Peptides against a protein of PDB entry 4QMF. Designs and how they scored, part 34

Target 1, 175 residues: chain A of PDB entry 4QMF
Amino acid sequence: ESSFMTLFPKYRESYLKTIWNDVTRALDKHNIACVLDLVEGSMTVKTTRKTYDPAIILKARDLIKLLARSVPFPQAVKILQDDMACDVIKIGNFVTNKERFVKRRQRLVGPNGNTLKALELLTKCYILVQGNTVSAMGPFKGLKEVRRVVEDCMKNIHPIYHIKELMIKRELAKR

## One batch from the design tools (peptide; aimed at target 1 R107 T115 M167)

Design b2_p22_4_s1 (made by RFdiffusion4, then SolubleMPNN; from b2_p22_4, 8 letters changed)
Fold by OpenDDE base, seed 4:
Structure b2_p22_4_s1 (fold): chain B 175 residues (1-175), chain A 22 residues (1-22)
Amino acid sequence: as target 1 above (175 residues)
Amino acid sequence: DEEEKLDEELEKLSKEILEEAR
């Protein structure tokens, strides 16, 4: 038996309650059990005797991890697909100054989210910036690129350098 | 300053990328 648990912030409780039946149904298809503990503020996934693919529990682990970090269920559930990977990037520890943190995080997002949307297109990833974490879903190669851009941005390396690089790579890939 | 210039350029590039994808 394999089991994984993740804690979620209080502000996610109401949403998680509303979608938990959907989570249960999605995981039932793989014979993975799940529990939402509102007292502890945790989500748990575990294999059962009927679990056929032992590797699916790792994807279930990732599912609850993504949900805890504000990824909406319709997007998060895609992690159960074989070709989908994810990453949760902690960005809160790069800068101690709150104002500097907010500024760098906002730079990553950009006006109207344009920078983030552009980065999503260039990396073929879904990216969500929430609080002290950035959640990303997509191909492994794209995820590596996202992490580099995100962390470098928090280290005060302007995203434009990476965006230009990714643009070049994209153009080369079209040919 | 230089940072502001980079921000503006990034916004321009981002918009171009988004428009090209449409």
Scores: peptide ipSAE 0.719, ipTM 0.961, DockQ to the pose 0.896
OpenDDE base, seeds 1, 2, 3, 5: peptide ipSAE 0.716, 0.717, 0.716, 0.715; ipTM 0.961, 0.961, 0.961, 0.961

Design b2_p22_4_s2 (made by RFdiffusion4, then SolubleMPNN; from b2_p22_4, 7 letters changed)
Fold by OpenDDE base, seed 4:
Structure b2_p22_4_s2 (fold): chain B 175 residues (1-175), chain A 22 residues (1-22)
Amino acid sequence: as target 1 above (175 residues)
Amino acid sequence: KKEEELDEELEKLSRKILEEAR
């Protein structure tokens, strides 16, 4: 039997309570058990004797990880699909200065979220910037690209360079 | 500033990408 636990911040508690029945139902289809502990502030997933696919527990692990980082359930649950991967990129440790951090994070998002939306299209990923993390879901190749752009942005490498590169790659793929 | 110029260019490109996707 395998189990994984993820802590979640207090501000997520209300939301997680509202969707936990849906989480349970989704995981029940795979015979994965789950527990929401409001006292500890944790989510746990575990295999059961009826779990058929042992690999699904890893996806369940990723599910609760995504939920802990503010990804909404309708999006996060897609991680259970075979063709879907995810990444949670920690961005809070690249810059010590808070103002600089906020500025670089905002640059990644862009006005009205346009930069982020563009990046989503170019990488075919879902991307959510929240707090000190960036959560992404999509094809592995796209996730790799997202991580590069995100981390480089936090390292003060302007996203425009990567966006241009991705645009070129996209155009080539259309041919 | 160069940074501000890059921000503007990025915004322009982003909008272009979004428009083409529609």
Scores: peptide ipSAE 0.718, ipTM 0.957, DockQ to the pose 0.921
OpenDDE base, seeds 1, 2, 3, 5: peptide ipSAE 0.715, 0.717, 0.715, 0.714; ipTM 0.956, 0.956, 0.956, 0.956

Design b2_p22_4_s3 (made by RFdiffusion4, then SolubleMPNN; from b2_p22_4, 9 letters changed)
Fold by OpenDDE base, seed 2:
Structure b2_p22_4_s3 (fold): chain B 175 residues (1-175), chain A 22 residues (1-22)
Amino acid sequence: as target 1 above (175 residues)
Amino acid sequence: EEEEKLEEELEKLSREILEEAR
């Protein structure tokens, strides 16, 4: 029997409570049990005797991880698909100065979120910047690219350089 | 000033990418 638990911040409680029936239904299809603990502020997933694919528990783990980091359920639940991977990038430890952190994080997002949207298209990923983490979902190759751009941005490498690089790579891939 | 130029260029590129995807 395998089990995974993740904590979630208090501000997510209301939302998680609202969508938990949907989470349960999605996981029931795979015979994965789940528990929302509002007192502890945790989500738990575990295999059951009827769980056919033991690897699905890892995807369930990723699901609750994504939900804890503010990814909406309709997007997060896609992690249960075989071809979908995810990454949660911690960005809070790259810069100690709060103002500098905020500025660099904002560079990643860009005006009206255009930079982030462009990055999503170039990497074929979903990307959510929230607090001290960046959550991404998509193909492994795309996720690797996202992590590089995100971390480098926090290291004061302007996203434009990576965007240009990704544009070139995309054009080459079309050929 | 250099940073502002980079941001403007990035915005331009981003818009181009978004428009191409439409």
Scores: peptide ipSAE 0.672, ipTM 0.951, DockQ to the pose 0.897
OpenDDE base, seeds 1, 3, 4, 5: peptide ipSAE 0.668, 0.664, 0.671, 0.663; ipTM 0.950, 0.950, 0.951, 0.949

Design b2_p22_4_s4 (made by RFdiffusion4, then SolubleMPNN; from b2_p22_4, 9 letters changed)
Fold by OpenDDE base, seed 2:
Structure b2_p22_4_s4 (fold): chain B 175 residues (1-175), chain A 22 residues (1-22)
Amino acid sequence: as target 1 above (175 residues)
Amino acid sequence: KEEEKLEEELNELSKEILEEAR
């Protein structure tokens, strides 16, 4: 039997309490047990004797990881699908200056979130910028692209260069 | 400023992408 645990920040507690029954129900379909520990501030997922697919526990691990990083449940639960992967990109350590960090993070999002939405479309990913992390969900290739754009942006490489590249790639992929 | 120009261009490109998706 396998288990995974993730900690979550205090500000997520109320939301997690609200949706935990839904989490439980989603995982029950796969005979994965889960525990929300409000004292420790943790979520745990565990295989049971009835767990048929041993690989699903890894997706359950990813689910709680995403939830801990503010991904809403209706989106996060999609990680349980076979064709869905995710990535949690730590962006807080690229820049020491807070103002510079905020500026570069905002550059990734863009006015009205246009840049981020465009990046989502180009990579066919869901992307959430929250705090010191960027959470992404989608196809593996798309996730690699997202990570490159995100990290480069934090390294002061303007997203426009990657966006242009992705636009070209998308055009080439159109049927 | 070059950075401002790039940001404006990026925003326009982003808008184009969003419009195309509609």
Scores: peptide ipSAE 0.679, ipTM 0.953, DockQ to the pose 0.890
OpenDDE base, seeds 1, 3, 4, 5: peptide ipSAE 0.675, 0.672, 0.679, 0.671; ipTM 0.952, 0.951, 0.953, 0.952

Design b2_p22_5 (made by RFdiffusion4)
Pose (drawn by RFdiffusion4):
Structure b2_p22_5 (pose): chain A 175 residues (1-175), chain P 22 residues (1-22)
Amino acid sequence: as target 1 above (175 residues)
Amino acid sequence: EDEELDEELEELAEKIIEEAEE
């Protein structure tokens, strides 16, 4: 009955093609069927007659969504867990110009990826920047904070104020 | 202004990473 599908770019195809056996196996634990269409370049997840809890299909949809945005499989299967949520943030429709977009996304990730790593440490979330999207995984509150930072960064508001704020909050909680 | 904010943010991020490695 329930079926969700997503598209993936070609540079991702090879990775998925070699790890797909591991995906259907992880999904087999929940009795969710999945198909990888190479010509169309898509992934599909479906519920079956023997699926125990159909609602997990939502998590399965998230899994393949994370897989379409260059999130590694070992990190991605964690979405099938309970205390795990995700958020794939679209950053394409903030800037009409291409140079400014790269400027702000590079500002988002920063030198040596340090500022991006700092966000991971402060929001306690896994964050991955890829093309037109920023994929995040972890606690719901930290996810809200990540979306806030990313969205406010793709708009010309620098991430330094947010990082400082989160650092101050963290030290205040340390007390 | 943007360059200064970037430099300050990089220093802050390095500090936070060093603290997390300890």

Design b2_p22_5_s1 (made by RFdiffusion4, then SolubleMPNN; from b2_p22_5, 9 letters changed)
Fold by OpenDDE base, seed 4:
Structure b2_p22_5_s1 (fold): chain B 175 residues (1-175), chain A 22 residues (1-22)
Amino acid sequence: as target 1 above (175 residues)
Amino acid sequence: MEEELDKELEELSQEILEEAKR
């Protein structure tokens, strides 16, 4: 038996309660059990005797991890697909100064989220910036690129350098 | 310098987004 638990912040409680039946249904298809503990503020996934794919529990782990970090269910549930990977990038520890942190995080997002949207297109990933984490979903190659851009941005390396690089790579891939 | 790069990034981002709409 394999089991994984993740804690979620209090502000996610109402949403998680709303979608938990959908989570249960999605995981039931794979014979993975799940529990939402509102007292502890945790989500748990576990294999059952009927679980036929031992690897699916890792995807279930990733599902609850994504949900805890504000990824909406319709997007997060895609992690159960074989071709979908994810990454949760902790960005809160790169800068101690709050104002500097906010500025660098905002630079990553850009006006109207345009920088982030552009990065999503270039990497073929879904990207969500929330609090001290960035959640990303997509192909492994794209995820590596996202992590690099995100972490470098928090290290005060301007995203423009990476965006230009990714644009060049994209153009080369079209040929 | 940062402001200049921010402006350039925004312009580039808009170009990428516009291309995706085509």
Scores: peptide ipSAE 0.707, ipTM 0.959, DockQ to the pose 0.927
OpenDDE base, seeds 1, 2, 3, 5: peptide ipSAE 0.705, 0.705, 0.704, 0.703; ipTM 0.959, 0.959, 0.958, 0.958

Design b2_p22_5_s2 (made by RFdiffusion4, then SolubleMPNN; from b2_p22_5, 7 letters changed)
Fold by OpenDDE base, seed 4:
Structure b2_p22_5_s2 (fold): chain B 175 residues (1-175), chain A 22 residues (1-22)
Amino acid sequence: as target 1 above (175 residues)
Amino acid sequence: MEEELDKELNELSEKILEEAER
């Protein structure tokens, strides 16, 4: 039997309560058990004796990880698909100065979220910037690109350089 | 320098978004 647990911040509690039945239903299809502990502030997923595919527990782990980082359930549940991967990028450790952190994080998002939306299109990923983490979902290649752009941005490497590079790559991939 | 790059990035992002809407 395999199990994974993740903690979630208090502000996420109300939302998680509202969608937990949906989480349970989604995981039941794979015979994965799940528990929401409101006292501890944790989510747990477990294999059962009826779990057919042992690998699905890793996807369930990723599901609760994404949910803990504010990814909406309709998006997060897609992680259970075979062709979908995810990454949770910690961005809070790159800069000690709060103002500098906020500035660099905002640069990644851009006005009206334009930069982030453009990056999503170029990488074919879903990207959510929340607090000290960036959550991404998509193909492995795209996720690697997202992580590079995100981390470099926090290291004060302007996203414009990566966006231009990704645009060139996209054009080359077109017939 | 950073402000100039920010502006350029936004313009480029908008172009990417516009292309996707076509």
Scores: peptide ipSAE 0.704, ipTM 0.957, DockQ to the pose 0.950
OpenDDE base, seeds 1, 2, 3, 5: peptide ipSAE 0.702, 0.703, 0.701, 0.699; ipTM 0.957, 0.957, 0.956, 0.956

Design b2_p22_5_s3 (made by RFdiffusion4, then SolubleMPNN; from b2_p22_5, 8 letters changed)
Fold by OpenDDE base, seed 4:
Structure b2_p22_5_s3 (fold): chain B 175 residues (1-175), chain A 22 residues (1-22)
Amino acid sequence: as target 1 above (175 residues)
Amino acid sequence: MEEELDKELDELSEKILKEAER
């Protein structure tokens, strides 16, 4: 039997309570058990004796990880699909100065979220910037690109360089 | 220098978004 647990911040509690029945239903299809502990502030997923595919527990782990980082359930649940991967990028450790952190994080998002939306299109990923983490979902290749752009941005490497590079790559991939 | 790059990035992002709408 395999199990994974993740903690979630207090502000996420109300939302998680509202969608937990949906989480349970989605995981039941794979015979994965799940528990929401409101006292500890944790989510747990577990294999059962009826779990057919042992690998699905890793996807369930990723599901609760994404939910803990504010990814909406309709998006997060897609992680259970075979062709979908995810990454949770910690961005809070790159800069000690709060103002500098906020500035660099905002640069990644851009005015009206345009930069982030453009990056999503170029990488074919879903990307959510929340607090000290960036959550991404998509193909492995796209996720690697997202992580590079995100981390470099926090290291004060301007996203424009990566966006231009990704545009070129996209054009080359077109017939 | 950073402000200039910020503007360029925004303009480029808008172009990418507009292209996707086509």
Scores: peptide ipSAE 0.704, ipTM 0.957, DockQ to the pose 0.948
OpenDDE base, seeds 1, 2, 3, 5: peptide ipSAE 0.701, 0.703, 0.700, 0.697; ipTM 0.956, 0.956, 0.956, 0.955

Design b2_p22_5_s4 (made by RFdiffusion4, then SolubleMPNN; from b2_p22_5, 7 letters changed)
Fold by OpenDDE base, seed 4:
Structure b2_p22_5_s4 (fold): chain B 175 residues (1-175), chain A 22 residues (1-22)
Amino acid sequence: as target 1 above (175 residues)
Amino acid sequence: DEEKLDEELEELSKKILEEAER
């Protein structure tokens, strides 16, 4: 038996309660059990005797991890697909100064989210910036690129350098 | 300077988005 638990912040409670039946249904297809503990503020996934794919529990682990970090269910549930990977990038520890942190995080998002949207297109990933984490979903190659851009941005390396590089790579891939 | 890079990034981002809409 394999089990994984993740804690979620209080502000996610209402949403998680709303979608938990959908989570249960999605995981039931794979014979993975799940529990939402509102007292502890945790989500748990576990294999059952009927679980036929031992690897699916890792996908379920990732699902609850994404949900805890504000990824909406219709997007997060895609992690159960074989071709979909994810990454949760902790960005809160790169800068101690709050104002500097906010500035660098905002630079990653850009005006009207344009920088983030551009990065999503270039990497073929879904990207969500929330609090002290960035959640990404997509192909492994794209996820590596996202992590690099995100972490470098928090290290005060301007995203423009990476965006230009990714654009060049994209153009080369079209040929 | 950072402000110049921010402006350039915004312009580049818009270009990427526009290309995706085509």
Scores: peptide ipSAE 0.717, ipTM 0.961, DockQ to the pose 0.898
OpenDDE base, seeds 1, 2, 3, 5: peptide ipSAE 0.715, 0.716, 0.715, 0.714; ipTM 0.961, 0.961, 0.961, 0.961

Design b2_p22_6 (made by RFdiffusion4)
Pose (drawn by RFdiffusion4):
Structure b2_p22_6 (pose): chain A 175 residues (1-175), chain P 22 residues (1-22)
Amino acid sequence: as target 1 above (175 residues)
Amino acid sequence: SEEEEELLEKAIEEMEEELEEE
């Protein structure tokens, strides 16, 4: 009955092609069927007659969505867990110009990826920047904070204010 | 961890320098 599909870029195909056997296995634990269409370049997740809880298909949809945005499989299967949520943030329709987009995304990740790592430490979330998207995984509150930072960064508001704020909040909680 | 604190301090400094350049 329930079926969700997603598209993936070609540079990702090779990785998925070699780890797909691990995906259908992880999904087999929940009795969710899955197909990888190479010609179309897509992934599909479906519920079956023998699926215990159909609602997990939503999580399965998230899994393949994370896989389509260059999130590594070992990190991605965590979405099938309970205390795990995700958010794939689209950053394409903020800037019409290509140079400025790269400028702000680069500002989002920063030198040596430090500022991006700092966000991971402060929001307690896994964050991955790829092409037109920023994929986040972890606690719901931290996810809200990540979306806030990313969206406010793709708009010309620098992440430094947010990082400082989160640092102050953290030290205040330390007390 | 100590390494994480050092990284956070360094990331703040880098962001402040980038904001001043802008």

Design b2_p22_6_s1 (made by RFdiffusion4, then SolubleMPNN; from b2_p22_6, 6 letters changed)
Fold by OpenDDE base, seed 4:
Structure b2_p22_6_s1 (fold): chain B 175 residues (1-175), chain A 22 residues (1-22)
Amino acid sequence: as target 1 above (175 residues)
Amino acid sequence: SMEDEELLKKAIEELEKELKEE
């Protein structure tokens, strides 16, 4: 039997407790067992003898990973769909200066979240910027684009340059 | 959609203005 565990930060505990019955129900449909350990601050998913699809455990792993990174359950649970992939991009190690880090992270969001919304539309992804990570969900092609934009932003390349490039590509694809 | 394109164009215009001010 296969199992995966992820740790979650303390500030997520209350929310995870609230939605854990929904997590259990969603995973039960696939005969995946799950455990919320509030003492350790961990979530665990594991196959059972009734698990039919062995690949679903990897999606379950992704589910708890997304939940640990503050993705809300109604969005995170979509990872169990066959056509949905995800990525958790670590952004905390690109810059040592905290002020510079915060500034570059804010550029991903932009005024009124417009930069992020534009990127979501162009990549057909859901994107959440939280703490030291960016969580994304969507098609594999879109996820690759998101990672590029996010990492380049942390390397001081403004997202607008990539957004313009993606806009041009989109216009060409419609013709 | 055409609506999405208009939204994107407006967003880019706003971002370009901010870049010029920085």
Scores: peptide ipSAE 0.116, ipTM 0.756, DockQ to the pose 0.630
OpenDDE base, seeds 1, 2, 3, 5: peptide ipSAE 0.068, 0.077, 0.075, 0.113; ipTM 0.702, 0.710, 0.708, 0.753

Design b2_p22_6_s2 (made by RFdiffusion4, then SolubleMPNN; from b2_p22_6, 6 letters changed)
Fold by OpenDDE base, seed 2:
Formats: sequence, C-alpha cells, structure tokens
Structure b2_p22_6_s2 (fold): chain B 175 residues (1-175), chain A 22 residues (1-22)
Amino acid sequence: as target 1 above (175 residues)
Amino acid sequence: SKEDEELLKEAIEELEKELEEE
C-alpha cells in the first residue's frame, strides 16, 4: 500500500473542511482512502486493498497538493482524469526583495488578469497564482510552457514576450 | 476561436501599454 501526505496552511483549513466530503467521494470511486487531519494540518491519501489502479494514488497525491495550494476543489479534482497533469511552481525563491517579488508575481496576472488569461488560453492550462506558488493544470506540453513563462517572469522576463511567442507558434500551427 | 484571438490581442495591447508605463 502507498500513501502520501501534504501539509496545508492554517488559512486553508475552513475551506478544506467544507469540501472534504466531496474529496472523499471522489477518491472513493477509485478506492483511495483519504484523511483530513485538522490537528496536524495535513491531508493524506492512501491505497486500499480494493484499489485497482495503482497509478491513481499519484493523482490523489497531486489532488491534495493542489488543494493545499488553494486550488478550488472543482478544478483540483480534475487531476483524477487521465489526460490531466499538474505542476506546482515555486516562485518565492527567485528574488529576495519582497517588493520586486510582488511586482513580478503581479506581472503574471497582469491588468484585470488578462496576462494570466492569455497564458491559460495559449497553454490550455488552468493557472492559479497564489502566494509563493503557481499551480497549473493541463496537458504536459502546456505545463512546460507555463513553467517557462512563470520562472522567466520571476527572472525579470516579462510574460508578454512569451505570450507573443506562443501566439506566433499558435498561428504557425494553424497553417 | 476568433473570440480567443481577440482576447489575446487585447491582452497584448494592454501588456504593451503596461511595459511603456513601467
């Protein structure tokens, strides 16, 4: 049997409590057991004797990882789908200056969230910028692009350059 | 989609303006 545990921040507790029954139900379909530990502040997923697909535990691991990083359940649960992958990109260590960090992180979102929306469209990913991480869900190819854009943004390469590049690639692919 | 293309173009335009303002 395999198990994975993820810690979550205190501010996430109330939400996780509200959706945990839904998490349980979703995982029960795959005979994956789960535990929400409010004392420790952790989520655990584990295989059972009835778990048929051993690979699903990895997706369950990803599910709780995403939930811990503030991805809403209706989105996070999609990770259980075969064609869905995810990435949690740590962005907090690229710059030491807080103001610079905030500025660069904000560039990922952009005015009215348009930068983020553009990235989501171009990569076919869901993207959530939260705290010191960017969570993304989608196809592997898209996820690779997201990580590149996100990391480069934190390295002071404005997302617009990647967006333009992706748009060009998209146009070329249509031809 | 055509709608997506328009959204992307608008986003780029706004981003370019933002870069000019920085």
Scores: peptide ipSAE 0.104, ipTM 0.743, DockQ to the pose 0.755
OpenDDE base, seeds 1, 3, 4, 5: peptide ipSAE 0.048, 0.054, 0.104, 0.095; ipTM 0.677, 0.681, 0.747, 0.739; seed 4 fails the geometry check

Design b2_p22_6_s3 (made by RFdiffusion4, then SolubleMPNN; from b2_p22_6 with E4D E9K M15L E20K E21K)
Fold by OpenDDE base, seed 3:
Structure b2_p22_6_s3 (fold): chain B 175 residues (1-175), chain A 22 residues (1-22)
Amino acid sequence: as target 1 above (175 residues)
Amino acid sequence: SEEDEELLKKAIEELEEELKKE
């Protein structure tokens, strides 16, 4: 049997409680068991004797990882689809100055979230910027592009340059 | 889609304007 556990911050407890029945139902379709431990503040997923596809446990692991990082359930549950991958990009260690960190993180979002929306469209990914991480879901190629843009942004390369590059590549691919 | 393309163009235009302000 395979089992994975992730901790979640206290502020997520209320939300996780409200959606846990949905998590259970989604995982039951794959015969994956799950447990929400409110005392420890953890989520656990595990295979059962009825689990047909042993690889699905890895997707279940990713599901609880995404939920712990504030991804809403309706989006996070898509990770169980065969064509969906995810990435959790740690951004908190690129710069020590808190003001600089906040500024660079804000660049990923942009005015009215337009930078993020543009990046999502170009990469065909879902992207959530929260705290010290960026969570992304989508095709592997798109995720690779997201990670590049996110990390470069934390290294003081403005996302607009990558967005323009991706737009050009997209136009060329249509020819 | 055409709608997505238009949204992208508008977003990029706005971003370019914001860059000029920085």
Scores: peptide ipSAE 0.163, ipTM 0.791, DockQ to the pose 0.648
OpenDDE base, seeds 1, 2, 4, 5: peptide ipSAE 0.079, 0.154, 0.153, 0.146; ipTM 0.717, 0.782, 0.786, 0.783

Design b2_p22_6_s4 (made by RFdiffusion4, then SolubleMPNN; from b2_p22_6 with E2K E4D E9K M15L E17K)
Fold by OpenDDE base, seed 2:
Structure b2_p22_6_s4 (fold): chain B 175 residues (1-175), chain A 22 residues (1-22)
Amino acid sequence: as target 1 above (175 residues)
Amino acid sequence: SKEDEELLKKAIEELEKELEEE
């Protein structure tokens, strides 16, 4: 049997409590057991004797990882789908200056969230910028692009350059 | 879609404007 545990921040507790029955139900379909430990502040997923697909535990691991990083359940649960992958990109260590960090992180979102929306469209990913991480869900190819854009942004390469590049690639692919 | 393309173009325009303002 395999198990994975993820810690979550205190501010996430109330939400996780509200959706945990849904998490349980979703994982039960795959005979994956799960535990929400409010004392420790952890989520655990584990295979059972009835788990048929051993690979699903890895997706369950990803599910709780995403939930811990503030991805809403209706989105996070999609990770259980075969064609869905995810990435949690740590962005907090690229720059030491807090103001610079905030500024660069904000560039990922852009005015009215349009930059992020553009990235989502171009990469066919869901992207959530939260705290010191960016969570993304989608195809592997898209996820690779997201990580590149996100990390480069934190390295002071404005997302616009990647967006333009992706748009060009998109246009070329249509032809 | 056409709508997506317009959104992307608008996003780029806004981003370019931001770069000019920075």
Scores: peptide ipSAE 0.112, ipTM 0.748, DockQ to the pose 0.776
OpenDDE base, seeds 1, 3, 4, 5: peptide ipSAE 0.064, 0.072, 0.109, 0.107; ipTM 0.700, 0.706, 0.752, 0.747; seed 4 fails the geometry check

Design b2_p22_7 (made by RFdiffusion4)
Pose (drawn by RFdiffusion4):
Structure b2_p22_7 (pose): chain A 175 residues (1-175), chain P 22 residues (1-22)
Amino acid sequence: as target 1 above (175 residues)
Amino acid sequence: EEEFEKLDEELEELAEEIIEES
């Protein structure tokens, strides 16, 4: 009955093609069927007659969505867990110009990826920047903070104020 | 532009400190 599909770029195809057997196996634990269409370049997840809890299909949809945005499989299967949520943030429709977009995304990740890593440490979330999207996984509150930082960064508001704020909050909680 | 360069330098230093503390 329930079926969700997503598209993936070609540079991702090889990776998925070699790890797909691991995906249908992880989904087999929940009795969710899945198909990889190479010509169309898409992934599809479906519920079956023997699926115990159909609602997990939402999580399965998130899994293939994370897989379409260059999130590694070992990190991605964690979405099938309970205390795990995700958020794939679209950053494409903030800037009409291409140079400025790269400037702000590069500001988002920063030198050696340090500021991006700092966000991971402060929001306690896994964050991955790829092309037109920023994929995040972890606690709901930290996810809200990540979306806030990313969206406010793709708009010309620098991430330094947010990082400082989160650092101050963390030290205040340490007390 | 200059202001953003300064903010970037300050943010990189802060990020390095956060990584070391972690």

Design b2_p22_7_s1 (made by RFdiffusion4, then SolubleMPNN; from b2_p22_7, 9 letters changed)
Fold by OpenDDE base, seed 4:
Structure b2_p22_7_s1 (fold): chain B 175 residues (1-175), chain A 22 residues (1-22)
Amino acid sequence: as target 1 above (175 residues)
Amino acid sequence: DKEEEKLDEELDKLSKEILKES
């Protein structure tokens, strides 16, 4: 049997308890077992003797990883689809100064979330900025682009340069 | 940084345009 476990922060506990039956139901369709441990603060997924697709356990791993990083269940569960990939980008270690970190993180989001929404459209990804991580879901190509923009922003490379580049790429892709 | 602030403003304008075109 294959199993994966992820820890989640305390502030996610209430939400995870609320949606765990839905998680269980979604994974049951694939004969993947799951456990929510409120004492340890962990989620576990594991194959069973009835698991017919060995690859689905990796998607289940991704599901709990996304949930731990505050992605809501209706979005996170889409990771179980074959055409959906994800990435969890750690952004907390690029800057030691907390004020600089907050400023650069906010730059990714922009006023009213406009920058983030624009980036989502350009990359065809879902993107969530939470704490020290950025979670993204979408096509592999888009995810690579998101990671570049996010990490470069934390390295003090302004997102506008990448946004302009992505706009050009999008226009070229249109017929 | 004044230059960064200018870029922030330009980025916001550009972002709004992208959203509007969609």
Scores: peptide ipSAE 0.701, ipTM 0.957, DockQ to the pose 0.908
OpenDDE base, seeds 1, 2, 3, 5: peptide ipSAE 0.699, 0.699, 0.699, 0.698; ipTM 0.956, 0.956, 0.956, 0.956

